# Peptides against a protein of PDB entry 5HB3, part 46

Target 1, 150 residues: chain A of PDB entry 5HB3
Amino acid sequence: RQMQDRCMSEYNQRIRNAPEGSIDPFRMACYKIIGRCDLSNRSLDGLQTDVNDWIWLQFNLARETDRSLELAGESYGLAELQASIREIGLKHFPKTAAEDTNGSFGMFFYLQILAGMFEQAIAYLYPFSYVDAVHFAIALTYYGLLRPVD

## One batch from the design tools (peptide; made by RFdiffusion4, then SolubleMPNN)

Design b1_p15_2_s4 (from b1_p15_2, 10 letters changed)
Fold by OpenDDE base, seed 5:
Structure b1_p15_2_s4 (fold): chain B 150 residues (1-150), chain A 15 residues (1-15)
Amino acid sequence: as target 1 above (150 residues)
Amino acid sequence: SDEELDELMEKIRNS
């Protein structure tokens, strides 16, 4: 607790007082990941990141913690991550095969799988690639991750 | 931010 409070204090002080661009973005990332500072901002400003970096960050920030122990507004779990992935999908990824112009459906499928949204992922993939959807469905079912609809 | 993710996703889609 004392360490976390110190991290938050240092983070807030740096964000407020440091000249723009003078803060080491990796240091800020450390405060965010280790110190769980400012979890409302789940991006790493000033870092070149890709989707893998982003999703890695989200998983590191997401915790199945007792919300009662977290500061108000600092709760971020798997459900919130899944909600974020859903929102990203709605905004930025093709909803149907007809809307797919660049083959980006696979990335959204990938994000959904990583986030444990297995049923949604398979349902999403199916119109784009029937064969792949079936293969993944079989695999997920085999591992007990997919609930078949009766 | 959601905007950064949006930009990132856009870059990835266009890449």
Scores: peptide ipSAE 0.046, ipTM 0.715, DockQ to the pose 0.687
Fold by OpenDDE base, seed 4:
Structure b1_p15_2_s4 (fold): chain B 150 residues (1-150), chain A 15 residues (1-15)
Amino acid sequence: as target 1 above (150 residues)
Amino acid sequence: SDEELDELMEKIRNS
């Protein structure tokens, strides 16, 4: 708690007093990850990041904290992450094979799997790659992650 | 490509 309060204080002080772009992006990342500062902005500005970095950040920020124990900070959990993935999918990823120009469907499938959206991931993959969707469905069923609809 | 990934990340960041 003391460390978090200190991080929040330092973060707020720097955001208020530092010129835009003058703050070390890595330091800002530390405040976000360790201090959980400004969770409304779940991006790392000024850093070269890829999708793996983004999803890693989302998982680190998404903590099922007992909302009762987290101080007045923003709560971000798995449900909010899943909602974000859905929104990203609707905006930025192909919905059909006909819309797929760059093969990005695989990335969205991957993001859904990581977020535990297994049924939706398989349903999404199916029109792009029937064979892969079936293989993943079998695997997920084997591990008890897909419930066969009776 | 790395460029395509960067573009995708930009879209995600701005989502």
Scores: peptide ipSAE 0.044, ipTM 0.724, DockQ to the pose 0.116
Fold by OpenDDE base, seed 2:
Structure b1_p15_2_s4 (fold): chain B 150 residues (1-150), chain A 15 residues (1-15)
Amino acid sequence: as target 1 above (150 residues)
Amino acid sequence: SDEELDELMEKIRNS
């Protein structure tokens, strides 16, 4: 608690008082990740990041604790991340093989798998690559991650 | 934000 309070204080002070461009982006990232400061902003400004960095950050910022114990009205958890991935998919990724011009379906499949959206990921992959979808379905079933439809 | 992710995903797609 004391560490978080100090992080919040330092974070707020730096955001308000530091000249533009003087704040080390990595330091700000540490305040977000460790101090959980300003979790409403889930980006790392001033850092060059890729999709792996983004998804890693989202998982780290996502609350693992039950919503019931969180006094803060805004909860960001796995459900919210999954919703974000769905929205990204709808906006930026091909819905059918006919729409796939650049082979980007694999990236969306990957994001869905990382977010634990296994059934949706397999269903999505199936029209693009039947063989791969079957292989992943078998693997996920073996590990108990895919519920067989009885 | 969804917008930041959209921008990131766009960069990745175009990379």
Scores: peptide ipSAE 0.048, ipTM 0.724, DockQ to the pose 0.460; fails the geometry check
Fold by OpenDDE base, seed 3:
Structure b1_p15_2_s4 (fold): chain B 150 residues (1-150), chain A 15 residues (1-15)
Amino acid sequence: as target 1 above (150 residues)
Amino acid sequence: SDEELDELMEKIRNS
């Protein structure tokens, strides 16, 4: 508790009082990851990040903390991450093979797999690559990760 | 935020 309070105080002090560009982005990232400061903002300002960095951060922040101990505003779990990925998919990724101009469907498939959205991932991949979808479905079934819809 | 992710995804898609 004392460490978290110190992290919060330092985080707030630096955001308010530090000259622009003087804040070490990596230090701010440490306050977010370790101190769980300002979890409403799930980005790392001042860092050039890619999708892998983003998804890594989301998984680290998405803790199944006992819902009872987290203040209602700080609860971010796997379900919320999955919802976010669904929204991203609807906004930014092709829905059909005809809409795919850049081959970006693979990235959305990858994000869904990482988030444990196996059935949705296979269903999404199927119209883009039948062969790959079948291969992944077989593999996921073998490991007990895919639930066949009865 | 959803907005920051949108910006990131846009950068990646355009890269």
Scores: peptide ipSAE 0.048, ipTM 0.721, DockQ to the pose 0.520

Design b1_p15_3_s1 (from b1_p15_3, 8 letters changed)
Fold by OpenDDE base, seed 2:
Structure b1_p15_3_s1 (fold): chain B 150 residues (1-150), chain A 15 residues (1-15)
Amino acid sequence: as target 1 above (150 residues)
Amino acid sequence: MDEILKKLLEELMSE
């Protein structure tokens, strides 16, 4: 808590008061990651990041914290991350094999797996790659991560 | 194919 509060204070102070061009983006990234600062903007501003960096950041920022300890407006947990992934999926990824011109279905499947959306991931993969979907379903079931409907 | 997918996602997720 004390560290988070300090990070938040420093983060906010720098955003508001730092002279133009004096902001170290790496330092700001550290405050964002460690302090979970500015959860409304889940990007690393001023840094060149790739999709893996973005994914990594989302998962690092997503924490199951005691809701009693979070300020009412800044909760970002697994549920919010899963919601974001669903939205991204609906907007940017193919819904059918016929729509997939670039093989992007694999990335959306991957995002769903990372987010623990196992049933949705298998259901999504099934029309694109039946064999892979079955293999993943078997594996996920073996580890108790997929709940087969009895 | 992996690099193209990553770039596409980067573009899509930057909005």
Scores: peptide ipSAE 0.023, ipTM 0.547, DockQ to the pose 0.484
Fold by OpenDDE base, seed 5:
Structure b1_p15_3_s1 (fold): chain B 150 residues (1-150), chain A 15 residues (1-15)
Amino acid sequence: as target 1 above (150 residues)
Amino acid sequence: MDEILKKLLEELMSE
């Protein structure tokens, strides 16, 4: 708690008071990651990031904390991450194999798996790659992660 | 980085 409060204080102070061009983006990234600062903006401003960096950041920021300790409106846990992934899926990823011109279906499947959305991931993968969907379903069932409907 | 992934990232960060 004390460290998070310090990170938040330093983060806010630098954003407000730092001279133009004097902000070290790596330092700001450290405050954002460690302190979970500015959960409304889940990007690393001023850094060149790739999709893996973005994914990593989302999952790093999505911590289960005691909701009583979070400031009102700044909760970001697994449920909020899963909701974001669903929304991203609806907006940016193909719904059918005929719509997939760039092979991006695999990335959305991957995001769902990382987020523990196993049933949705298998259901999504099935029309794109039947064989792979079956293999993943078997594996997930074996590990007790997929709940087969009786 | 795959250009497709870059475009996706840009779209995701712009929202």
Scores: peptide ipSAE 0.026, ipTM 0.618, DockQ to the pose 0.753
Fold by OpenDDE base, seed 3:
Structure b1_p15_3_s1 (fold): chain B 150 residues (1-150), chain A 15 residues (1-15)
Amino acid sequence: as target 1 above (150 residues)
Amino acid sequence: MDEILKKLLEELMSE
């Protein structure tokens, strides 16, 4: 708690008072990650990041904390991450094999798997790659991760 | 994450 409060204080002080161009983006990233500062903006400003960096950041910021201890506006757990992934899927990824011109369906499948959205992931993959969907379904079932609806 | 699942994911992402 004390470390988080210090990170938040330093983060806010630097955003407000730092001279233009003097902000170290790596330092700000450290405050964001360690202190979970500014959970409303889950990006690393001033850094060149790729999709993997973004994914890594989302999962590092997502924590199952006692909701009673989090300020109402600062809760970001697995449920919120899953909701974000669903929203991203609807906006930015192909819904059918006919819409996929760049092979991006695999990335969305990967995001769903990482987020534990196994049923949705298999359902999504099925029209794009039947064989792969079946193989993943078998594996997920073997490990007790897929819950087939009886 | 199980190593088998990790390998499957890596293979899918490499295509």
Scores: peptide ipSAE 0.006, ipTM 0.350, DockQ to the pose 0.042
Fold by OpenDDE base, seed 4:
Structure b1_p15_3_s1 (fold): chain B 150 residues (1-150), chain A 15 residues (1-15)
Amino acid sequence: as target 1 above (150 residues)
Amino acid sequence: MDEILKKLLEELMSE
């Protein structure tokens, strides 16, 4: 708690008081990651990031905390992460095999698996790669992570 | 993450 509070204080002080162009983006990234600062903006501003960096950041920021202990505006857990993944899926990933020109469907499937969205992941993969979808469904069922509809 | 799932993901992403 003390470290988080210190990170938040330093983060906020720098955002408010630092001269334009004097902010070290790597330092700000450290505060964001360690202190979970500014959960409303889950990006590393001023840094060149790819999809893997984004994924890594989302999962590092997402924590199951007692909502009673977090400020109402600063809760980010698995449910919020899953909601974000759904939104990104709707905006940035192909819905059909005919729309997939670059093989990006695999990345969205991967995101859903990481987020524990197993039913959605299998349903999404099925029209792109039937064989792979079946293999993953078998594996997930074996581990009790996918519930077959009776 | 289970090693089987990890291997399957790696294979899928390598294609």
Scores: peptide ipSAE 0.013, ipTM 0.361, DockQ to the pose 0.040

Design b1_p15_3_s2 (from b1_p15_3, 6 letters changed)
Fold by OpenDDE base, seed 3:
Structure b1_p15_3_s2 (fold): chain B 150 residues (1-150), chain A 15 residues (1-15)
Amino acid sequence: as target 1 above (150 residues)
Amino acid sequence: MEEFLKELHKKLMSE
């Protein structure tokens, strides 16, 4: 708790008081990751990041904490991450094989798998790649991650 | 693929 409070204090102080162009983006990234600062902006500003960096950051920031300890506006757990992935899927990814112009369906499937949205992931993959969907379903069932409907 | 990933990153970061 003390470390988190210190990170938040330093983060806020630097955002407010740092001269223009003097902010070290790596230092700010450290505060964001370690201190979970500014959960409303889940990006690493001033850094060149790729999709994997973004994914990694989302999962790193997502924590199951006692809701009583988090300020209501700053709760970011697995449920919020899953909700975000659903929204991203609806806005930016193909819904049908006919809409897929660039093969991006695989990335959305991957995001759902990482987020533990196994049933949704299989359901999504099925119309794009039947064979792969069946193989993943078998594997997920074998590991007890997919519940077969009796 | 790199261009695709960059475009995807921009879309994801806009959310």
Scores: peptide ipSAE 0.022, ipTM 0.603, DockQ to the pose 0.839
Fold by OpenDDE base, seed 2:
Structure b1_p15_3_s2 (fold): chain B 150 residues (1-150), chain A 15 residues (1-15)
Amino acid sequence: as target 1 above (150 residues)
Amino acid sequence: MEEFLKELHKKLMSE
């Protein structure tokens, strides 16, 4: 808690008071990651990031904390991450195999799996690759992550 | 976030 508060203080101070061009983006990234600063902006500004960096950041920032300890509006847990992934899926990923021109369905499937959205992931994958969907379903069931409907 | 996701999508598709 003390470290988080210090990170937040430093983060805010730098954003407000740093001379133009003097902000070290790596330092700011550290505050964001370690201190979970500015959860409303889940990006690493001033850094060249790829999709993996983004994914990593989202999952790193998503933490189940005691909601009683979080300030209103600063909660970012698994539920919020899952909601974000759903929104991304609806807006940016193919809904059907016919819409998939670039094979991007796999990335959305991957995001859903990472987020523990197993049922949705299998359901999504099925029309794109039924064989893979079945294999993943079997595996997920074997590990108790997917509950087959009795 | 939406712009970032678009950029992310572009990056994802460019690989």
Scores: peptide ipSAE 0.028, ipTM 0.619, DockQ to the pose 0.109
Fold by OpenDDE base, seed 1:
Structure b1_p15_3_s2 (fold): chain B 150 residues (1-150), chain A 15 residues (1-15)
Amino acid sequence: as target 1 above (150 residues)
Amino acid sequence: MEEFLKELHKKLMSE
């Protein structure tokens, strides 16, 4: 708690008081990750990041904390991450194989798998790649991660 | 987030 509070204090102080161009983006990233600062903005500003960096950041920021201890309004756990992935899927990823011009369906499938949305991931993959969907379903079932609905 | 995802989508599509 003390470290998180210090990170938050330093983060906020720097955002407010730092001269233009003097902010070290790596230092701010450290505060963001370690202190979970500014969970409303889940990006690393001033850094060149790729999709993997973004994904990694989302999962690192997502923590199951006692909601009673989180500052009012900034809870970000697995449920919120899963909700975000659903929203992203609805807005930015193909819903049918006919809409997929760039093979982007695989990235959305990957996001769902990482988030533990196994049933949704298999259901989504099925119309794009039947064979792959079946193989993943078998593997997930073998590990007890996929629960077939009776 | 939406703008970032659009940028990410563009980057993913450019590879």
Scores: peptide ipSAE 0.026, ipTM 0.604, DockQ to the pose 0.108; fails the geometry check
Fold by OpenDDE base, seed 4:
Structure b1_p15_3_s2 (fold): chain B 150 residues (1-150), chain A 15 residues (1-15)
Amino acid sequence: as target 1 above (150 residues)
Amino acid sequence: MEEFLKELHKKLMSE
């Protein structure tokens, strides 16, 4: 808690008071990651990042904490992450194999798997790659992660 | 794949 509070204090102080162009983006990234600062903006500003960096950041920021201990508006857990992934899927990923020009369906499938959205992941993969969907379904069922509809 | 990731990043960061 003490470290988090210090990170938050430093983060906020720098955002408000630092001269233009004097902010070290790597330092700010450290505060963001360690202190979970500014959960409303889940990006690493001023850094060249890719999709993997974004994914990594989302999962690092997502924590299951007692909501009673979190400040209002600073809750970001698995449920919020799953909601974000669903929204991203609706906006940015192909819905059918005919819409997929770049093989991007695999990335969305991957995101859903990472987020524990197993049923949705299999359902999504099925029209793109039947064989792979079946293999993943078998594996997920074997591990008790996929609940077959009775 | 790299081009796709760049495009996706652009889309994701624009939100």
Scores: peptide ipSAE 0.021, ipTM 0.583, DockQ to the pose 0.926

Design b1_p15_3_s3 (from b1_p15_3, 6 letters changed)
Fold by OpenDDE base, seed 2:
Structure b1_p15_3_s3 (fold): chain B 150 residues (1-150), chain A 15 residues (1-15)
Amino acid sequence: as target 1 above (150 residues)
Amino acid sequence: MDAFLKELHKKLMAE
């Protein structure tokens, strides 16, 4: 808590008061990651990041914290991450094999798996790659992560 | 978020 408060204080102070061009983006990234600062903006501004960096950041920022300890409005947990992934899927990924021109379905499947959306991930993968969907379903079932509907 | 997702999509599509 004390560290988070310090990170938040420093983060906010720098955003508001730092002279133009004096902000170290790496320092700001550290505050964002460690302090979970500015959860409304889940990007690393001023840094060249790739998709993996973004994915990593989303999952690092997503924490199940005691809601009693989080300031009202800054909750970002697994549920919010899953909601974001659903939205991304709806907007940016193919819904059918016929829409898939570049094989991007695999990335959305991957995001769903990372987020623990196993049933949705298998259901999504099934029309794109039947064999892979079956293999993942078997594996997930074996580990008790996929709940077969009795 | 939308801008990043668009960029993400572009990057995802470029790989």
Scores: peptide ipSAE 0.031, ipTM 0.682, DockQ to the pose 0.108; fails the geometry check
Fold by OpenDDE base, seed 1:
Structure b1_p15_3_s3 (fold): chain B 150 residues (1-150), chain A 15 residues (1-15)
Amino acid sequence: as target 1 above (150 residues)
Amino acid sequence: MDAFLKELHKKLMAE
């Protein structure tokens, strides 16, 4: 808690008071990751990042914490991450095999798997690649991660 | 795939 508070204080102070161009983006990234600062903006500003960096950041920021310990209005856990992934899926990924021109369905499947949305992931993958969906379903069931509906 | 990932990243960062 003390470290988080210090990170938050330093982060906020630098964002508000640092001269233009003097902010070290790597330092700010460290504060954001370690201190979970500014959860409303889940990006690393001033850094050249890719989609994997973005994914990694989302999962690192997502923590199950006692809501009483978080600043009012800034909770970001697994449920919020899953909600974000659902929204991203609806906006940016193909819903049917006919809409997929670039094989992008695999990335959305991957995001759902990472987020523990196993049933949704298999259901989504099935119309794109039934063979892969069956293989993943078998594996997930074997590990007790997929709940077969009786 | 790289072009798609770059586009996706841009869209995700714009939100």
Scores: peptide ipSAE 0.040, ipTM 0.714, DockQ to the pose 0.960
Fold by OpenDDE base, seed 4:
Structure b1_p15_3_s3 (fold): chain B 150 residues (1-150), chain A 15 residues (1-15)
Amino acid sequence: as target 1 above (150 residues)
Amino acid sequence: MDAFLKELHKKLMAE
């Protein structure tokens, strides 16, 4: 808690008081990651990042904490992450095999798996790659992660 | 694939 508070203080101080162009984006990224600062903006501003960096950041920022201990409006846990992934899926990924021109369905499947959205992941993968969907379903069921409908 | 992922990232960050 003390470290988080210090990171938050430093982060906010720099955002408010630093002269334009004087902010070290790497330092700000450290505060964001370690201190979970500014959860409303889950990006690394001023840095060249790719989709993997974005994914990594989302999962690192997500915490299952007592909501009573978090600042109002800055709760970000697994449920919020899953909601974000659903939204991304609706906006940016193919819904059918006919819409997939570049094989991007695999990335969305991957995101869902990482987020523990196993039923949704299998359901999504099924029309794109039947064989892979079945294999993943078997594996997930074996480990008790997928709930088969009786 | 790499070009697509970069473009996807740009779109995600723009929202």
Scores: peptide ipSAE 0.032, ipTM 0.682, DockQ to the pose 0.864
Fold by OpenDDE base, seed 3:
Structure b1_p15_3_s3 (fold): chain B 150 residues (1-150), chain A 15 residues (1-15)
Amino acid sequence: as target 1 above (150 residues)
Amino acid sequence: MDAFLKELHKKLMAE
């Protein structure tokens, strides 16, 4: 708790008071990751990041903490991450094979798998790649991760 | 969140 409070204090102080151009983006990233500062903005400002960096950050910030210990406005767990992935899917990824011009369906499938959204992932993959969907379904079932609806 | 997602979309589509 003391470390988190220090990170938050330093983060806020630097955002407000730092001279223009004096902010070290790597230091700010450290405060964001370690202190979970500014969970409303889950990006690393001032850094050139790729999709993998973003994915990594989302999963590192997502923590199942006792809801009683988190200030009501700063909870970000697996459920919120899954909700974010659903929204991203609806806005930015193809819904059908006919809409897929760039093969981006694989990235959304990957995001769903990482987030434990196995049933949704298989259902999404099925119209794009039947064979792959069946293979993943078999594997997920074997490991008890897929719950086939009886 | 929207700005980053737009940037992600641009990056995802550029690859």
Scores: peptide ipSAE 0.030, ipTM 0.667, DockQ to the pose 0.107

Design b1_p15_3_s4 (from b1_p15_3, 7 letters changed)
Fold by OpenDDE base, seed 5:
Structure b1_p15_3_s4 (fold): chain B 150 residues (1-150), chain A 15 residues (1-15)
Amino acid sequence: as target 1 above (150 residues)
Amino acid sequence: MDKFKEELLKKLLSE
């Protein structure tokens, strides 16, 4: 808690008071990652990142914290991450094979799997790749991760 | 694929 408070204090101070262009983006990234500062902004500003970095950050920031310990207003857990992934899927990924021009369906499938959205992931993958969907379904079922609807 | 990922990232960051 003390470390988090310190990180947050330093983060806020730098954001507010640092001259333009003087902020070390790596330092800010450290505060973001370690201190979970400003969870409403889940990006690493000023850094050259790729989609994998973004994904990593989202999952890294997602924590199941005791709601009692979370400062009022900034809860970001798995549920919120899953919600974000759903929204991203709706906005940026093909819904049907006919809409898929770049094979991007795999990325969304991947995101859903990472987020533990197994049923949704399989359901999504099925129209794009039947064979793959079946294979993943079998595997997920084998590990008890997929709940087949009775 | 790389171009797509870059574009996707831009979209994700704009949200």
Scores: peptide ipSAE 0.303, ipTM 0.864, DockQ to the pose 0.853
Fold by OpenDDE base, seed 3:
Structure b1_p15_3_s4 (fold): chain B 150 residues (1-150), chain A 15 residues (1-15)
Amino acid sequence: as target 1 above (150 residues)
Amino acid sequence: MDKFKEELLKKLLSE
C-alpha cells in the first residue's frame, strides 16, 4: 500500500508539474504497470505501441483483488475487462458476416478467447466461419472450457 | 492487416 501510494503520488505530480516533453514515458509506464496508477486510462502515452501491446496491457492490469482493498475508482478485474471487450465488439467489429469487409472478425474472436468468453466467442465466430467455430468448440469442450447446455 | 491494426489501435485509444 505504501509503495502504491508513492507511485500514485509521483505519477500525479509528474503529470501535473513536469514540463512538456520532460516526462520519461518508460517511467510512467512503470507506474502504470507496477503501481497500477490511473487505471481509468489503460494506455501507454508517449510510447510507440501496437495492438498487441494494448492487449497485453489490458490483461496485465486486470487483477482479481479483494474489493474491500481497492479504492472504489480503481477496480479492474476480469469482469471489467470482459465488459470492455464486449463494448469494443459492439463498436468496432462486424456483427454479421455481411458487415465484414476486412475480415476483422478474427481479432474480436481472439479477444473473446483470451478473456475466457468461450461461449460468446464460438457464437460470434459461427456465422463467419462455421468450420472454425466447430473445431474450436470441440477443442474447448474437450478441455472442459465450454459448457454445452444439455 | 497492419493498417487495420493501426486504425483499430487508434480507435481503442480514443475511448
Scores: peptide ipSAE 0.328, ipTM 0.869, DockQ to the pose 0.853
Fold by OpenDDE base, seed 2:
Structure b1_p15_3_s4 (fold): chain B 150 residues (1-150), chain A 15 residues (1-15)
Amino acid sequence: as target 1 above (150 residues)
Amino acid sequence: MDKFKEELLKKLLSE
């Protein structure tokens, strides 16, 4: 808690008062990651990142904390992450095999799996790759992550 | 796929 408060204080102070161009983006990234500062902005500004970095950041920031301890509006847990992934899917990924022009369905499947959206992931994958969907379904069932409806 | 990932990142960062 003390560390988080200090990170938040430093983060806010720098964002507000630092001269233009004087902010170390790596330092700000540390505050973002360690201090969970400004959870409404889940990006690393001023850093060269790729999609994997983005994914990593989303999942690292997602925490199930006692909501009573979080400041109002700063809750970001698994549910919010899953909601974000759903939105991303609706906006940026093919909904059907007929819409898939570049094979990007696998990336959305991957995101859903990472987020624990197993049933949705399998359902999504099935029309794109039947064989893969079946294999993943078997594996997920074996590990008790997918509950087949009897 | 690489180009797609780059474009996707841009879209994700804009949201």
Scores: peptide ipSAE 0.329, ipTM 0.871, DockQ to the pose 0.869
Fold by OpenDDE base, seed 4:
Structure b1_p15_3_s4 (fold): chain B 150 residues (1-150), chain A 15 residues (1-15)
Amino acid sequence: as target 1 above (150 residues)
Amino acid sequence: MDKFKEELLKKLLSE
C-alpha cells in the first residue's frame, strides 16, 4: 500500500508539474504498472510498443480487488476487461470469414480465450475454422471451462 | 501479420 501510494503521488506530480519533454516514459510506465496509476488510460505513452505489449498491459492492470480497498475509486477487473475485448471485437475484427483479409480472427479468438470468454471464443471461431473450433471446444469441455448446453 | 498488428495497435491506442 505504501509503495502504491508513493507511485501514485509521483505519477500525479510528474503529470501535472513536469515540463514538457522532461518526463522519462519508462519511469511513468513503471508507475502505471506497479501503482496502477490512471487506469482510465491503459497505454504506455511515449514508448515504442506493439500489440503484445498492449495485451500484456490490459491483463496486468486487470485485478479483482475489493472495491472497498481501492482508494482512487477506479476499478478495473476481469469484467471490465471482458467488456473492452467485446467492444474491440465489434469495432476492429472481422465478423465473418468473408470479411477476414489478413487472418486476424485468430488474434481476437486468442484475446477472448485469455479473458475467459470461452463460449464466445468458440462461437466466434466456428465460422472461420470449424475444425479448430471443435478441437478447442472439446478441450475446454474436458477441463470444465465450456458448459455444453443440455 | 506485422502490418496488421501495427494497425490494430494504432486503433486500440486511439480509443
Scores: peptide ipSAE 0.313, ipTM 0.867, DockQ to the pose 0.865

